Peptides against a protein of PDB entry 1ZZD. Designs and how they scored, part 112

Target 1, 109 residues: chain A of PDB entry 1ZZD
Amino acid sequence: FQVVNPYLLRDLVDLGIWDEGMKQYLITQNGSIQGLPNVPQELKDLYKTVWEISQKTIINMAADRSVYIDQSHSLNLFLRAPTMGKLTSMHFYGWKKGLKTGMYYLRTQ

## One batch from the design tools (peptide; made by RFdiffusion4, then SolubleMPNN)

Design b2_p26_6_s3 (from b2_p26_6, 16 letters changed)
Fold by OpenDDE base, seed 4:
Structure b2_p26_6_s3 (fold): chain B 109 residues (1-109), chain A 26 residues (1-26)
Amino acid sequence: as target 1 above (109 residues)
Amino acid sequence: EEAERERLEKELAEAKAVAEKLEKEA
């Protein structure tokens, strides 16, 4: 089965709009948040390319991204002018990077 | 910088927890 990007889930939780209704909505919309009126456009733009993958894969990818977060130099880019948008972008970048890696392994297997 | 790192790690942990919850409820 497929589940949504964990960072998107976090953002929806932070917005206080995550519930069972939202869950079902995302499932039916293949992870798209474009139709949600109460989500900032910045987040909509950021997550346009996000697609659903297996839950196990998502969790594993998130674990791999922890190494990136632990690296101080990786945070320097966002420490200069930290905003919620910047933090979200960083999470998205981590997701995208993990996704690329996952897809690479799937292709070569 | 350390405070920012910890915050990001916390946010990641929360995101993973949400993902796990979704799997359990599926």
Scores: peptide ipSAE 0.016, ipTM 0.280, DockQ to the pose 0.031
Fold by OpenDDE base, seed 2:
Structure b2_p26_6_s3 (fold): chain B 109 residues (1-109), chain A 26 residues (1-26)
Amino acid sequence: as target 1 above (109 residues)
Amino acid sequence: EEAERERLEKELAEAKAVAEKLEKEA
């Protein structure tokens, strides 16, 4: 599955450019708005930064599991908050694609 | 068990490498 960043969704709605076509576009672009000509550059920069920060966070969470490597525990990411879960899921997906490894994401309440 | 450990260590190393790349590009 792919999740759209809820803040990005908000901003796109505020710009009046959110529609089903935009949704499908984002799906095909893995949530990236960088290629959209009708989006302000500042917004592109913002979400580029947010993406990078979130990726770092995901990686840090994965690294935190290093304490369990010696115990042969799976590298799984656990989040509790639904909203944060969705946001993190999107970023984890991107991160996972970059890592090309078998890490798994788990969301709990 | 050792094979699993090695796999996890590899994944962690790759994750760290990606993190460093992101930090440099940010």
Scores: peptide ipSAE 0.008, ipTM 0.236, DockQ to the pose 0.049
Fold by OpenDDE base, seed 5:
Structure b2_p26_6_s3 (fold): chain B 109 residues (1-109), chain A 26 residues (1-26)
Amino acid sequence: as target 1 above (109 residues)
Amino acid sequence: EEAERERLEKELAEAKAVAEKLEKEA
């Protein structure tokens, strides 16, 4: 399975642009959204930064919260249930956790 | 290190704000 950032998936769902075509696009692009014209630049910058942190941090985040593209439909149903406020809180929590870990590893290298 | 964290948190906030607006319009 190809592992995808769960917050990326959430944001795509929130934008209403998640569909089978988007799924296939992400598979072929190894999870990158940089080439998507219908995604705000700020989101592109955000997830660019996420992939620029230490590989150790990325692996840890994946182990804790990542999703597989092959299982995205089930996750989409779940992501439609919570309010925007709940989704935002989840995003910030996960992001901060990743940043803290990444900063730790960068310091030790 | 702290400065980097602050920058990234700001970027996250901005990205989420944009996403929320687009979600509302959709």
Scores: peptide ipSAE 0.018, ipTM 0.253, DockQ to the pose 0.041
Fold by OpenDDE base, seed 3:
Structure b2_p26_6_s3 (fold): chain B 109 residues (1-109), chain A 26 residues (1-26)
Amino acid sequence: as target 1 above (109 residues)
Amino acid sequence: EEAERERLEKELAEAKAVAEKLEKEA
């Protein structure tokens, strides 16, 4: 199953377009809103950037042994007892952490 | 570091609660 980013949910609610249909759309699009005609370009750009930052974070975490070990342990604990609650927490935590890391790297480039 | 972690955990919990509410209403 897939968990939707809570900040994206908030933004979609603010636009008044959040419903079950939208939820299913996001699931089929792996969380992408790029194809939605009723979403402002500003939001598309925002979440595109978030996606890019997250990917960079994943790559950097794989390269950083210390971070990788921490991630691995967290994932291992999760896999032992996977629940919706844990999946949600991991997803959102990873996203938040990714933003912080991405912003740091952008400043250094 | 610990303070930052606690803030993050609190924020995550709040965000999760909001998300769950929205999903139930949809």
Scores: peptide ipSAE 0.015, ipTM 0.244, DockQ to the pose 0.023

Design b2_p26_6_s4 (from b2_p26_6, 15 letters changed)
Fold by OpenDDE base, seed 3:
Structure b2_p26_6_s4 (fold): chain B 109 residues (1-109), chain A 26 residues (1-26)
Amino acid sequence: as target 1 above (109 residues)
Amino acid sequence: MEEEEELRKKELEEAEKVRKKLEEEA
């Protein structure tokens, strides 16, 4: 599953570009906004994901991008206080096992 | 498997539409 950063979500809403299409775009891009036009570069620099920092992870994510695409009924949940460690572990485990995402979590806090 | 591929294709098309829309608005 994927989790959208709540601050990123806020900024996208403030830009007036948040909608269902944008949500789907972020799912397909593993939460990356690097490829979005009309987004200030400062925001792109600020919201680099952990997977955009590790070169090895970036390469692997590009190769296995299909794992992050919801190819079933999406379950959208708002998680109030998920631990980053738990989410990272679950994401990594899903990626390692080649599990497609059946759930999309919007982090609210 | 065919259904999953179709869904994937649809998702990619929607993502591309978003990108294209944003480019046109720039």
Scores: peptide ipSAE 0.023, ipTM 0.417, DockQ to the pose 0.032
Fold by OpenDDE base, seed 2:
Parts: structure tokens; C-alpha cells; sequence
Structure b2_p26_6_s4 (fold): chain B 109 residues (1-109), chain A 26 residues (1-26)
């Protein structure tokens, strides 16, 4: 199970949008809030770096134990500013194709 | 494995419901 960043949790609660559905959403998105339309851009910017760091950590952990990784999440690389639909589809596709846990945004210049 | 796949599909569907709800509120 993916643990939500406690600061992010606080901010989502303050926004009044935290619920079980949001929890599941964040799990499927590997903690990313970038695709949420009702989250202020300032919060997205704040947690962007945190998300990237967390994803790197997940990727590293996954790489270290790649043979034994839980298939609940998928490892995929995405371009900047992907659509939510694309992210969801690719995440699921990657999982189905046997990719391991994690999601990372590829920075292209 | 099949059960895990079904669970994952359900999670994705729930995530999309959240997204749509937020889009409607925006």
C-alpha cells in the first residue's frame, strides 16, 4: 500500500476533498496530484518536487527488488503534462505487461 | 493474479470517478 505524504493529506483535508475515493485515486497515481482539476496550482507546484523524489525512491526500491515487487502499481515513464486519461491507460497497460511498481515523469527539456 | 487484476481495474475505475467528479465541480 502506498502511504500518502502527511503534508499533502493535511492540505487535501483543508481543501475538503479528502475521502476514500481520493485515497484510491492517489494510490493509482502514485501520490501525484498533478491531474486534479480542483487543486490549486500552488499546491501542485509545491508537491511536484516531493512527488518526483518519492517516485525516484520507489523506482530505486523497485529496481533493488524487481523480481519480488508487488504488482499493485505499475512502473511507467511519462512525458511532461500528460492527460489524466493517458496516465491511467499507460499505468494499467504497464502493469498488465508486467512492469513493476512506480510512475515517473520524464523531463524533456 | 486474476483477483489482483480485477482489484486493479476497480481501483482505476474509482480513480476515474474521482477525476470526473472534480471536473464537474471545476
Amino acid sequence: as target 1 above (109 residues)
Amino acid sequence: MEEEEELRKKELEEAEKVRKKLEEEA
Scores: peptide ipSAE 0.022, ipTM 0.428, DockQ to the pose 0.028
Fold by OpenDDE base, seed 5:
Structure b2_p26_6_s4 (fold): chain B 109 residues (1-109), chain A 26 residues (1-26)
Amino acid sequence: as target 1 above (109 residues)
Amino acid sequence: MEEEEELRKKELEEAEKVRKKLEEEA
């Protein structure tokens, strides 16, 4: 599987903001650029639908799995009322907590 | 496992660094 959408990759390269750090950021965000400042809104809008679908899938999966992971209550808060901020926090939180299985799904969605 | 944890930590740190950088530039 490709971690980053090839079209998104191209766009980020064209913006001159692609680097290893950006790659890691996208991995933690499941390819979402919605939370990135300095990215044109038109690009965010372009990838929004795909991201939203993926995020919904991830949320559903996480909701099912959250009861089996540490700090499940924290994730449940994110799942019940997901906002962009909460989703971002969830991704980072999950990664920080070593939710490697969850992160695997993030990359595959 | 410990090595993997350190790697995750580094990856997260890098991601956060990027976010902060972009936020500062906004």
Scores: peptide ipSAE 0.019, ipTM 0.383, DockQ to the pose 0.033
Fold by OpenDDE base, seed 1:
Structure b2_p26_6_s4 (fold): chain B 109 residues (1-109), chain A 26 residues (1-26)
Amino acid sequence: as target 1 above (109 residues)
Amino acid sequence: MEEEEELRKKELEEAEKVRKKLEEEA
């Protein structure tokens, strides 16, 4: 289950780049717009912070509930500097391996 | 399960098409 940020949706529509393909892209990228070449850097910077906070919240929630759930199909990946290609590949790999509960990508500094 | 995997594959392919399109437009 993934929720699209309504402000992000608005901004993508305003840029004229919102379509079904973009929707699928965001789904595969866990809502990240960092890899989009035609998005202004200012917007990337804005939503980077929001996205990072959101991911931290999700991870914290997952950690809290992990005490009561099976972790066999859950994977938390901590990557220092993930590339878009790497994230896509890892997402597909996780899916292929049956990690249906989702893969969490946390960028660490 | 196999059908779901194929759907996910198609989603990834579509995402890659979007990326390529955006790269060409940039």
Scores: peptide ipSAE 0.020, ipTM 0.384, DockQ to the pose 0.028

Design b2_p26_7_s1 (from b2_p26_7, 9 letters changed)
Fold by OpenDDE base, seed 5:
Structure b2_p26_7_s1 (fold): chain B 109 residues (1-109), chain A 26 residues (1-26)
Amino acid sequence: as target 1 above (109 residues)
Amino acid sequence: EEEEAKKILEENPEFAKKFKEALAKA
């Protein structure tokens, strides 16, 4: 179960670059936007920073659970058994770091 | 973990509102 941060998706939508191709790209690249040429560097830097902070917190909270965190600078969680707690924490820490735009929720199996 | 999530939602009503709206669209 793959979860992508809704604020990231919202920003991509606001840039007008969100489509099926982008969706598939995020899936295959484990949510990383760092390699996208059409994304402003400011956004890349933002999500790199947010990822570093939020993922560390989530890992600490889920130390006794089966959680896979990808190595890309994206707000992704790969959960064998997703819980509401993990979802809430992931989204909250993104929000707390200033990502307060609209939300578009994406999840995949 | 679930307790932490509950606390987050209770202490951050603005986030809670937006989060629940997003979940409803999923």
Scores: peptide ipSAE 0.038, ipTM 0.605, DockQ to the pose 0.550
Fold by OpenDDE base, seed 1:
Structure b2_p26_7_s1 (fold): chain B 109 residues (1-109), chain A 26 residues (1-26)
Amino acid sequence: as target 1 above (109 residues)
Amino acid sequence: EEEEAKKILEENPEFAKKFKEALAKA
C-alpha cells in the first residue's frame, strides 16, 4: 500500500492529469513527479523543497516495520497494514513539518 | 492510535479539511 502526499494528489488532480496511467507511473516512480513532462516546473520545485524531516526522525518513523518511508524529494509512505489512525497521524506529521506533497492512496499488492 | 487520530482531526480543522479533500480525490 503506497500513500502519496495528499497535496501532491490535489495538485495533480487540479492539473487534470490524474488518471490510471499517472497512478501506475507514480507507483513505479515511488511517488516522484520529477520525471513528468506534463507537470509544471514550479510544482516540481515545490515538492523538492518540502522535505523538512530530519534524518533522525525519518529513521525513527521507519523503525515501525509496517511503514516504509521513501526519503526522496517527496514524502512517500508505504504501509503493509495501514489503519486510519496511522494514516491520519502520518499525514498530520507531514503537514506539521511543512510537507506540502499531496496524499495519494495507491493500493498495491 | 485511533483516538489520537480523532483528536488530531478535531483540534486541527484546517488539516482535517485538507485530509478529507485528499481522501475524496484519491
Scores: peptide ipSAE 0.041, ipTM 0.620, DockQ to the pose 0.587
Fold by OpenDDE base, seed 4:
Structure b2_p26_7_s1 (fold): chain B 109 residues (1-109), chain A 26 residues (1-26)
Amino acid sequence: as target 1 above (109 residues)
Amino acid sequence: EEEEAKKILEENPEFAKKFKEALAKA
């Protein structure tokens, strides 16, 4: 599975551009927006920084918007060794912080 | 990878249009 950064998801939703096409695009790009055309470099740089933050910190920052996505570096971490324990812990932590909507997993099978 | 991205945009013109418009307004 693949997870998208919660801030990225929020911004895409706020812009009204979150749809099936965008989802598929992100799947092919492993959650990265670096290859998107017409995206300001400042925004790309911002999300690079966000992806370097710990998973827990990302969840905390996104809690007010109740959205969560696993990112490139963090995504890769979970993708390398996904376990039920890790998934449960991550979901539980998100839940405790108010992410009632849960995490958005992009299944890339 | 880039080729796949371009393909997605090409195959989803409505999405591409919406995306461009949103970025322009932002």
Scores: peptide ipSAE 0.012, ipTM 0.304, DockQ to the pose 0.015
Fold by OpenDDE base, seed 2:
Structure b2_p26_7_s1 (fold): chain B 109 residues (1-109), chain A 26 residues (1-26)
Amino acid sequence: as target 1 above (109 residues)
Amino acid sequence: EEEEAKKILEENPEFAKKFKEALAKA
């Protein structure tokens, strides 16, 4: 699964480029918006794609970035074989760390 | 992990609500 931060979705919507095609594009591009020419570079810099290593490590990095760098920064998380248990625990941990972000799943075809 | 998830949801009803809402929007 690809878990997309709602801030990215918001920004894409604000740009008027979010649609089903964009969703499929993100799936194909592993969540990366770096290749989109019509997206401002500043937004590309705000959103990073992170592959799952350790759930807590990734969440901590995201939390730290939100606190010490820029609260607008967001990460796209990619889990290879997530279970409901993993998703619940990860989301709860993120919530406890103060990320206060939801989840949007981009399911591969 | 599944057992932990159940505990989280049972012990944190407000979180459970938000989590389920998030899942529904996915």
Scores: peptide ipSAE 0.038, ipTM 0.615, DockQ to the pose 0.514

Design b2_p26_7_s2 (from b2_p26_7, 8 letters changed)
Fold by OpenDDE base, seed 3:
Structure b2_p26_7_s2 (fold): chain B 109 residues (1-109), chain A 26 residues (1-26)
Amino acid sequence: as target 1 above (109 residues)
Amino acid sequence: EEEEAKKILEENPEFAKEFEELLKKA
């Protein structure tokens, strides 16, 4: 499934653009908002930066090839076979970096 | 990995509480 930054979700809701279509878009775009024309550039830059900072560390903590991260877009993580250990480590890293709200998990069919 | 997760939860009670609530909502 895909792990979505809780602040990203909040911001999309605040923009009034969060709906089922947006959810499906994020799934197909590996969590990237960079291609969305109705998202302010400031938000695109913000989440790009978050991704650049956190991705390597999260990957190292997971220590598993089952984790896929799109480095060029918003902070989104894809796990083929998530374990409790992986989820804990990933969430803890986010929590330590100030993401103290819950992450949103997008389960694919 | 599982042992590390257990350690994280034990050493960070506030995180553990939030994480448990998150899991209930997921």
Scores: peptide ipSAE 0.061, ipTM 0.704, DockQ to the pose 0.615
Fold by OpenDDE base, seed 1:
Structure b2_p26_7_s2 (fold): chain B 109 residues (1-109), chain A 26 residues (1-26)
Amino acid sequence: as target 1 above (109 residues)
Amino acid sequence: EEEEAKKILEENPEFAKEFEELLKKA
């Protein structure tokens, strides 16, 4: 399964455009909102900050062998055996480290 | 990890509140 970045989800919900169609779109676009015409440019710019993530931060996140980070097109996290605890910890880490916009998807692998 | 999560939520109420609100919307 895929979990959308909670901050992105919040923003999309606030825009009133979150629905099943949007979810499917994001899945096909690997989390990118750049191609959405109904999303304000300011939000698109905000979520471009994913590329500002320091290598150190990425390494720290990847230090947990259960977490795989895919940076090919967008920042995505893959968990081999996700639990609610792990999800919470991961999102907290992102929150604490200022990675609110640094992840598009959390996926099981 | 579950215990860690609980600890995180307890020690960071601002995060917990935001996270819970987001979960409600999801």
Scores: peptide ipSAE 0.028, ipTM 0.512, DockQ to the pose 0.621
Fold by OpenDDE base, seed 4:
Structure b2_p26_7_s2 (fold): chain B 109 residues (1-109), chain A 26 residues (1-26)
Amino acid sequence: as target 1 above (109 residues)
Amino acid sequence: EEEEAKKILEENPEFAKEFEELLKKA
C-alpha cells in the first residue's frame, strides 16, 4: 500500500522532475524529498513525510471536521498503519485548507 | 472509514476530479 501526497506530486510535476525514477526514489525514501538535490530548499522545508511531521501538527489537521476519526487513538494508528479512508480524509483537509504538506504512506503487507 | 472516504469524494466532486487528474500524471 503506497500513496503519494497529491500536492507533492503536483509540485514535482511542475518542476519537471517527476518520472519513474523519482517514483522509485520516493518509495525507497518513504516519501521524503529531503535528499533530492534538484528540489528547492523551500519545498524541502514545506514538505514533510508523516514521520517528519510532529504529532501536534497531525492533531491540528485532524481537528478539522472533514477528517474522519473513528476512535480515540485513530491518529496514532493513522501514523503507524494508514488506511485509504484516513488518507482520503487527510488529502481532503489539505485540499480544503490549501496545505502543501508532503505525505507518503507505506504499508507492509 | 472507507464509507466516509467515499462520502467525501461523492460530496466533493471538485476535489475528487483534481485528485484523479493528479494520479493520472503519476
Scores: peptide ipSAE 0.040, ipTM 0.623, DockQ to the pose 0.520
Fold by OpenDDE base, seed 5:
Formats: C-alpha cells, structure tokens, sequence
Structure b2_p26_7_s2 (fold): chain B 109 residues (1-109), chain A 26 residues (1-26)
C-alpha cells in the first residue's frame, strides 16, 4: 500500500485534477507531482519542503521495519505486507495528529 | 495489534467512519 499525503490529495482535488489517471500516476511515481505539467509550480515547490507530520512521528514510524517512508517529493508511506491492524493503527495515529484532511490509500499490488 | 485496532475503531466512531470510507476508495 501507498499512503498519499492527505494535504497533497486535498490540493489536487481543489485543482480539479484528481481522477483515476492521477491516482495511477501517483502510484507509478511514488507520490511525486514534480513531473506534472498541469500542477502549478508553487505547489511543486511546496511539497518539496513542507513537512505535514512532525519529524518525531516520521522517525517513530520509520523504526517499524514494515514501513518505508519516502520524503523525496512528498510524504509517502509504504507498507510491504500490511495487516488490517497495522493500517488501522497508522491511520489513527495520523488522524490524531490532525491529518484528517483527505488521507488516502493506494493499493500498489 | 489486531485487538488494539478493534479497540480504536470501537472507541472512535468518527474515525471508524472516515477510515471505512477511505478503504472503499482504495
């Protein structure tokens, strides 16, 4: 599974460019929007530098070997072998930290 | 962890609703 940055999803929806094609693009690009011509540069720049989750939280998640974190373009979380329990706990943790705005899960396999 | 997840869902109905909706979209 690929967990997409909820704020990124919000912005894409607000731009009216979120669709199935965009979903598939994000899967193949590991959440990167840098190559999209229809996304304003300011948004691309924003997601190069903005951290929506505290570094402490990211470190804590990274300590779990089952979680891979990609921060190259946007914050993306990858679960190699997710269980329902793990998904629930991770989502809840994000939700408690204020990530209620559009957290989204993409099935990569 | 499964037991913890169950407890989370039971004690947080608003979260549970949102999470279920997300799972449907995945």
Amino acid sequence: as target 1 above (109 residues)
Amino acid sequence: EEEEAKKILEENPEFAKEFEELLKKA
Scores: peptide ipSAE 0.103, ipTM 0.741, DockQ to the pose 0.597

Design b2_p26_7_s3 (from b2_p26_7, 7 letters changed)
Fold by OpenDDE base, seed 2:
Structure b2_p26_7_s3 (fold): chain B 109 residues (1-109), chain A 26 residues (1-26)
Amino acid sequence: as target 1 above (109 residues)
Amino acid sequence: DEEEAKKILEENPEFAKKFEEALKKA
């Protein structure tokens, strides 16, 4: 399975733009949007893949919000109340947004 | 993988733009 930035997938789902094309693209690109044209670099930095962040941040984010895509083209999303942890500045923004929204998910798509 | 990604973008020229706009609103 692929671990994707949980905040990215949350936002995509909430915006209703999670479709087959986007799913296939993310699967193909291992959860990365770095190669997309027209996307500002700051947004690319915000939604960097899990593998581009520290292990501690990975664990904290995964514990709070676990999102992965398996090879069967299914999406499993588990979002719960975030906890404070060591996060990079950019990823802390995502965490903070999670606190503000107060939305929790456990879905299989 | 890159060829498949390019194929997706070619089949949906507005995909990247839609993605950008969505990310800004997220």
Scores: peptide ipSAE 0.105, ipTM 0.709, DockQ to the pose 0.017
Fold by OpenDDE base, seed 3:
Structure b2_p26_7_s3 (fold): chain B 109 residues (1-109), chain A 26 residues (1-26)
Amino acid sequence: as target 1 above (109 residues)
Amino acid sequence: DEEEAKKILEENPEFAKKFEEALKKA
């Protein structure tokens, strides 16, 4: 069970590039955009800081506003434990950006 | 996996093009 960072998802949707290809890429990279070509380093740095938290923690915070996506591929595990600083950064980023919609949850059928 | 990610991009040139064009518009 993987969660797509809601702020990243919104940005990708706003850019019109959220599609099956992007979804598969993010599944493979555990939500990381570090490997995407032609992405400004500032954007990579932003989401590197925000996204390195546990899936379970994110699920607990966003269960009531989630969108579920079924996948045929297995998901990788998050190995790094979240810190309070990272959670706070994610929360305030969402507030600043005016995020109103839920998160996407990726699960194997 | 980084190698699989690279493979996805290589196998989906239209996706890569769309992504690049979107970045230019942003």
Scores: peptide ipSAE 0.018, ipTM 0.446, DockQ to the pose 0.017
Fold by OpenDDE base, seed 5:
Parts: sequence; C-alpha cells; structure tokens
Structure b2_p26_7_s3 (fold): chain B 109 residues (1-109), chain A 26 residues (1-26)
Amino acid sequence: as target 1 above (109 residues)
Amino acid sequence: DEEEAKKILEENPEFAKKFEEALKKA
C-alpha cells in the first residue's frame, strides 16, 4: 500500500477535485504530485521536502491508521503511532485544526 | 508508475482538465 500526505488530501478535497480518478492517479504516483504539469512549483517543493519520503519509513512509523471522509468532505484521520502524528502537527501547525494527524494509506481494492 | 498515471489522465480528460485548473489556484 501507499501513503498520501493528509494535508495534501485535505487540499485536494477542499479544491473539490478529490474523486476516484484522483485516488487512482495518486496510487500510481506513490502519493507524489511532482509529475503534474500545472502544479505550482512552490506547492511541489513544499510537499516534496516535508513529506515525500520513503514509503517504508512512513509505514514503519505508523502502526494503525484509518481515514474517514464523509459526504461533506469532513476528514478524520486516526493514527495509532503518536510519533508520526506529532511530526505532522509540527510541520503543519496552522493546518491541523479540524484534522486528526496521520497518513492515508491507499491500496488497490 | 508514471506511464499508468498518464493513461489514467488520457482516459479521463474531464478530470484531467478540472484537476489542472484547480491546481493553478493552489
């Protein structure tokens, strides 16, 4: 399975572009947006430097996680690994309101 | 991989267009 940055996921939801197509695209790109043509470089740099790290590293830091997205696009993240959660909060202090910290793991169903 | 991603975008042109326009706003 693959990991998606929870704040990237939030941003995509807020932009109204989160759907099955987006999900499949991210799966093929291991959660990366680096290959997208019309993404501002600043945004690419932000997510690359902060969160686009080894999938294995992220998996090792996360024990249990779940993500719930309702029809109102409320995003609830549950991560049983407090270390990863705290790191997320530290990096995105201003964005954590309304979100629980963690990672969203995407897998082919 | 990148090749599969391109295929997805090609098969979903409306999504691709919407996605690209939205990303410009970010």
Scores: peptide ipSAE 0.077, ipTM 0.652, DockQ to the pose 0.017
Fold by OpenDDE base, seed 4:
Structure b2_p26_7_s3 (fold): chain B 109 residues (1-109), chain A 26 residues (1-26)
Amino acid sequence: as target 1 above (109 residues)
Amino acid sequence: DEEEAKKILEENPEFAKKFEEALKKA
């Protein structure tokens, strides 16, 4: 289960650069842009993923737009029918919060 | 994974640049 920084997603969409290429890249990189060589470190720091920041921070982060990436069959099922049993408490909370604010989910190709 | 990411970047040579420019505008 992977989550993209909601602010990053918002900005990508607002800037019109959210496309299939971006989607695939984020999927392969677990939502991280840290691997992009020409992106300023300041921006990388700003748009860290769930795995790159504290859980407390991500929980408190605004969830206006969030992306969950499906990497397993179980996660795929969850996306179709969200249940607590399919994710950790934190992931479920994030998902629930995202759904309330218009969450996006990504499926691996 | 890293290999797939590299492939994506190779197939989209301006992808990283476009990304950087967009983020600077954000």
Scores: peptide ipSAE 0.064, ipTM 0.612, DockQ to the pose 0.017

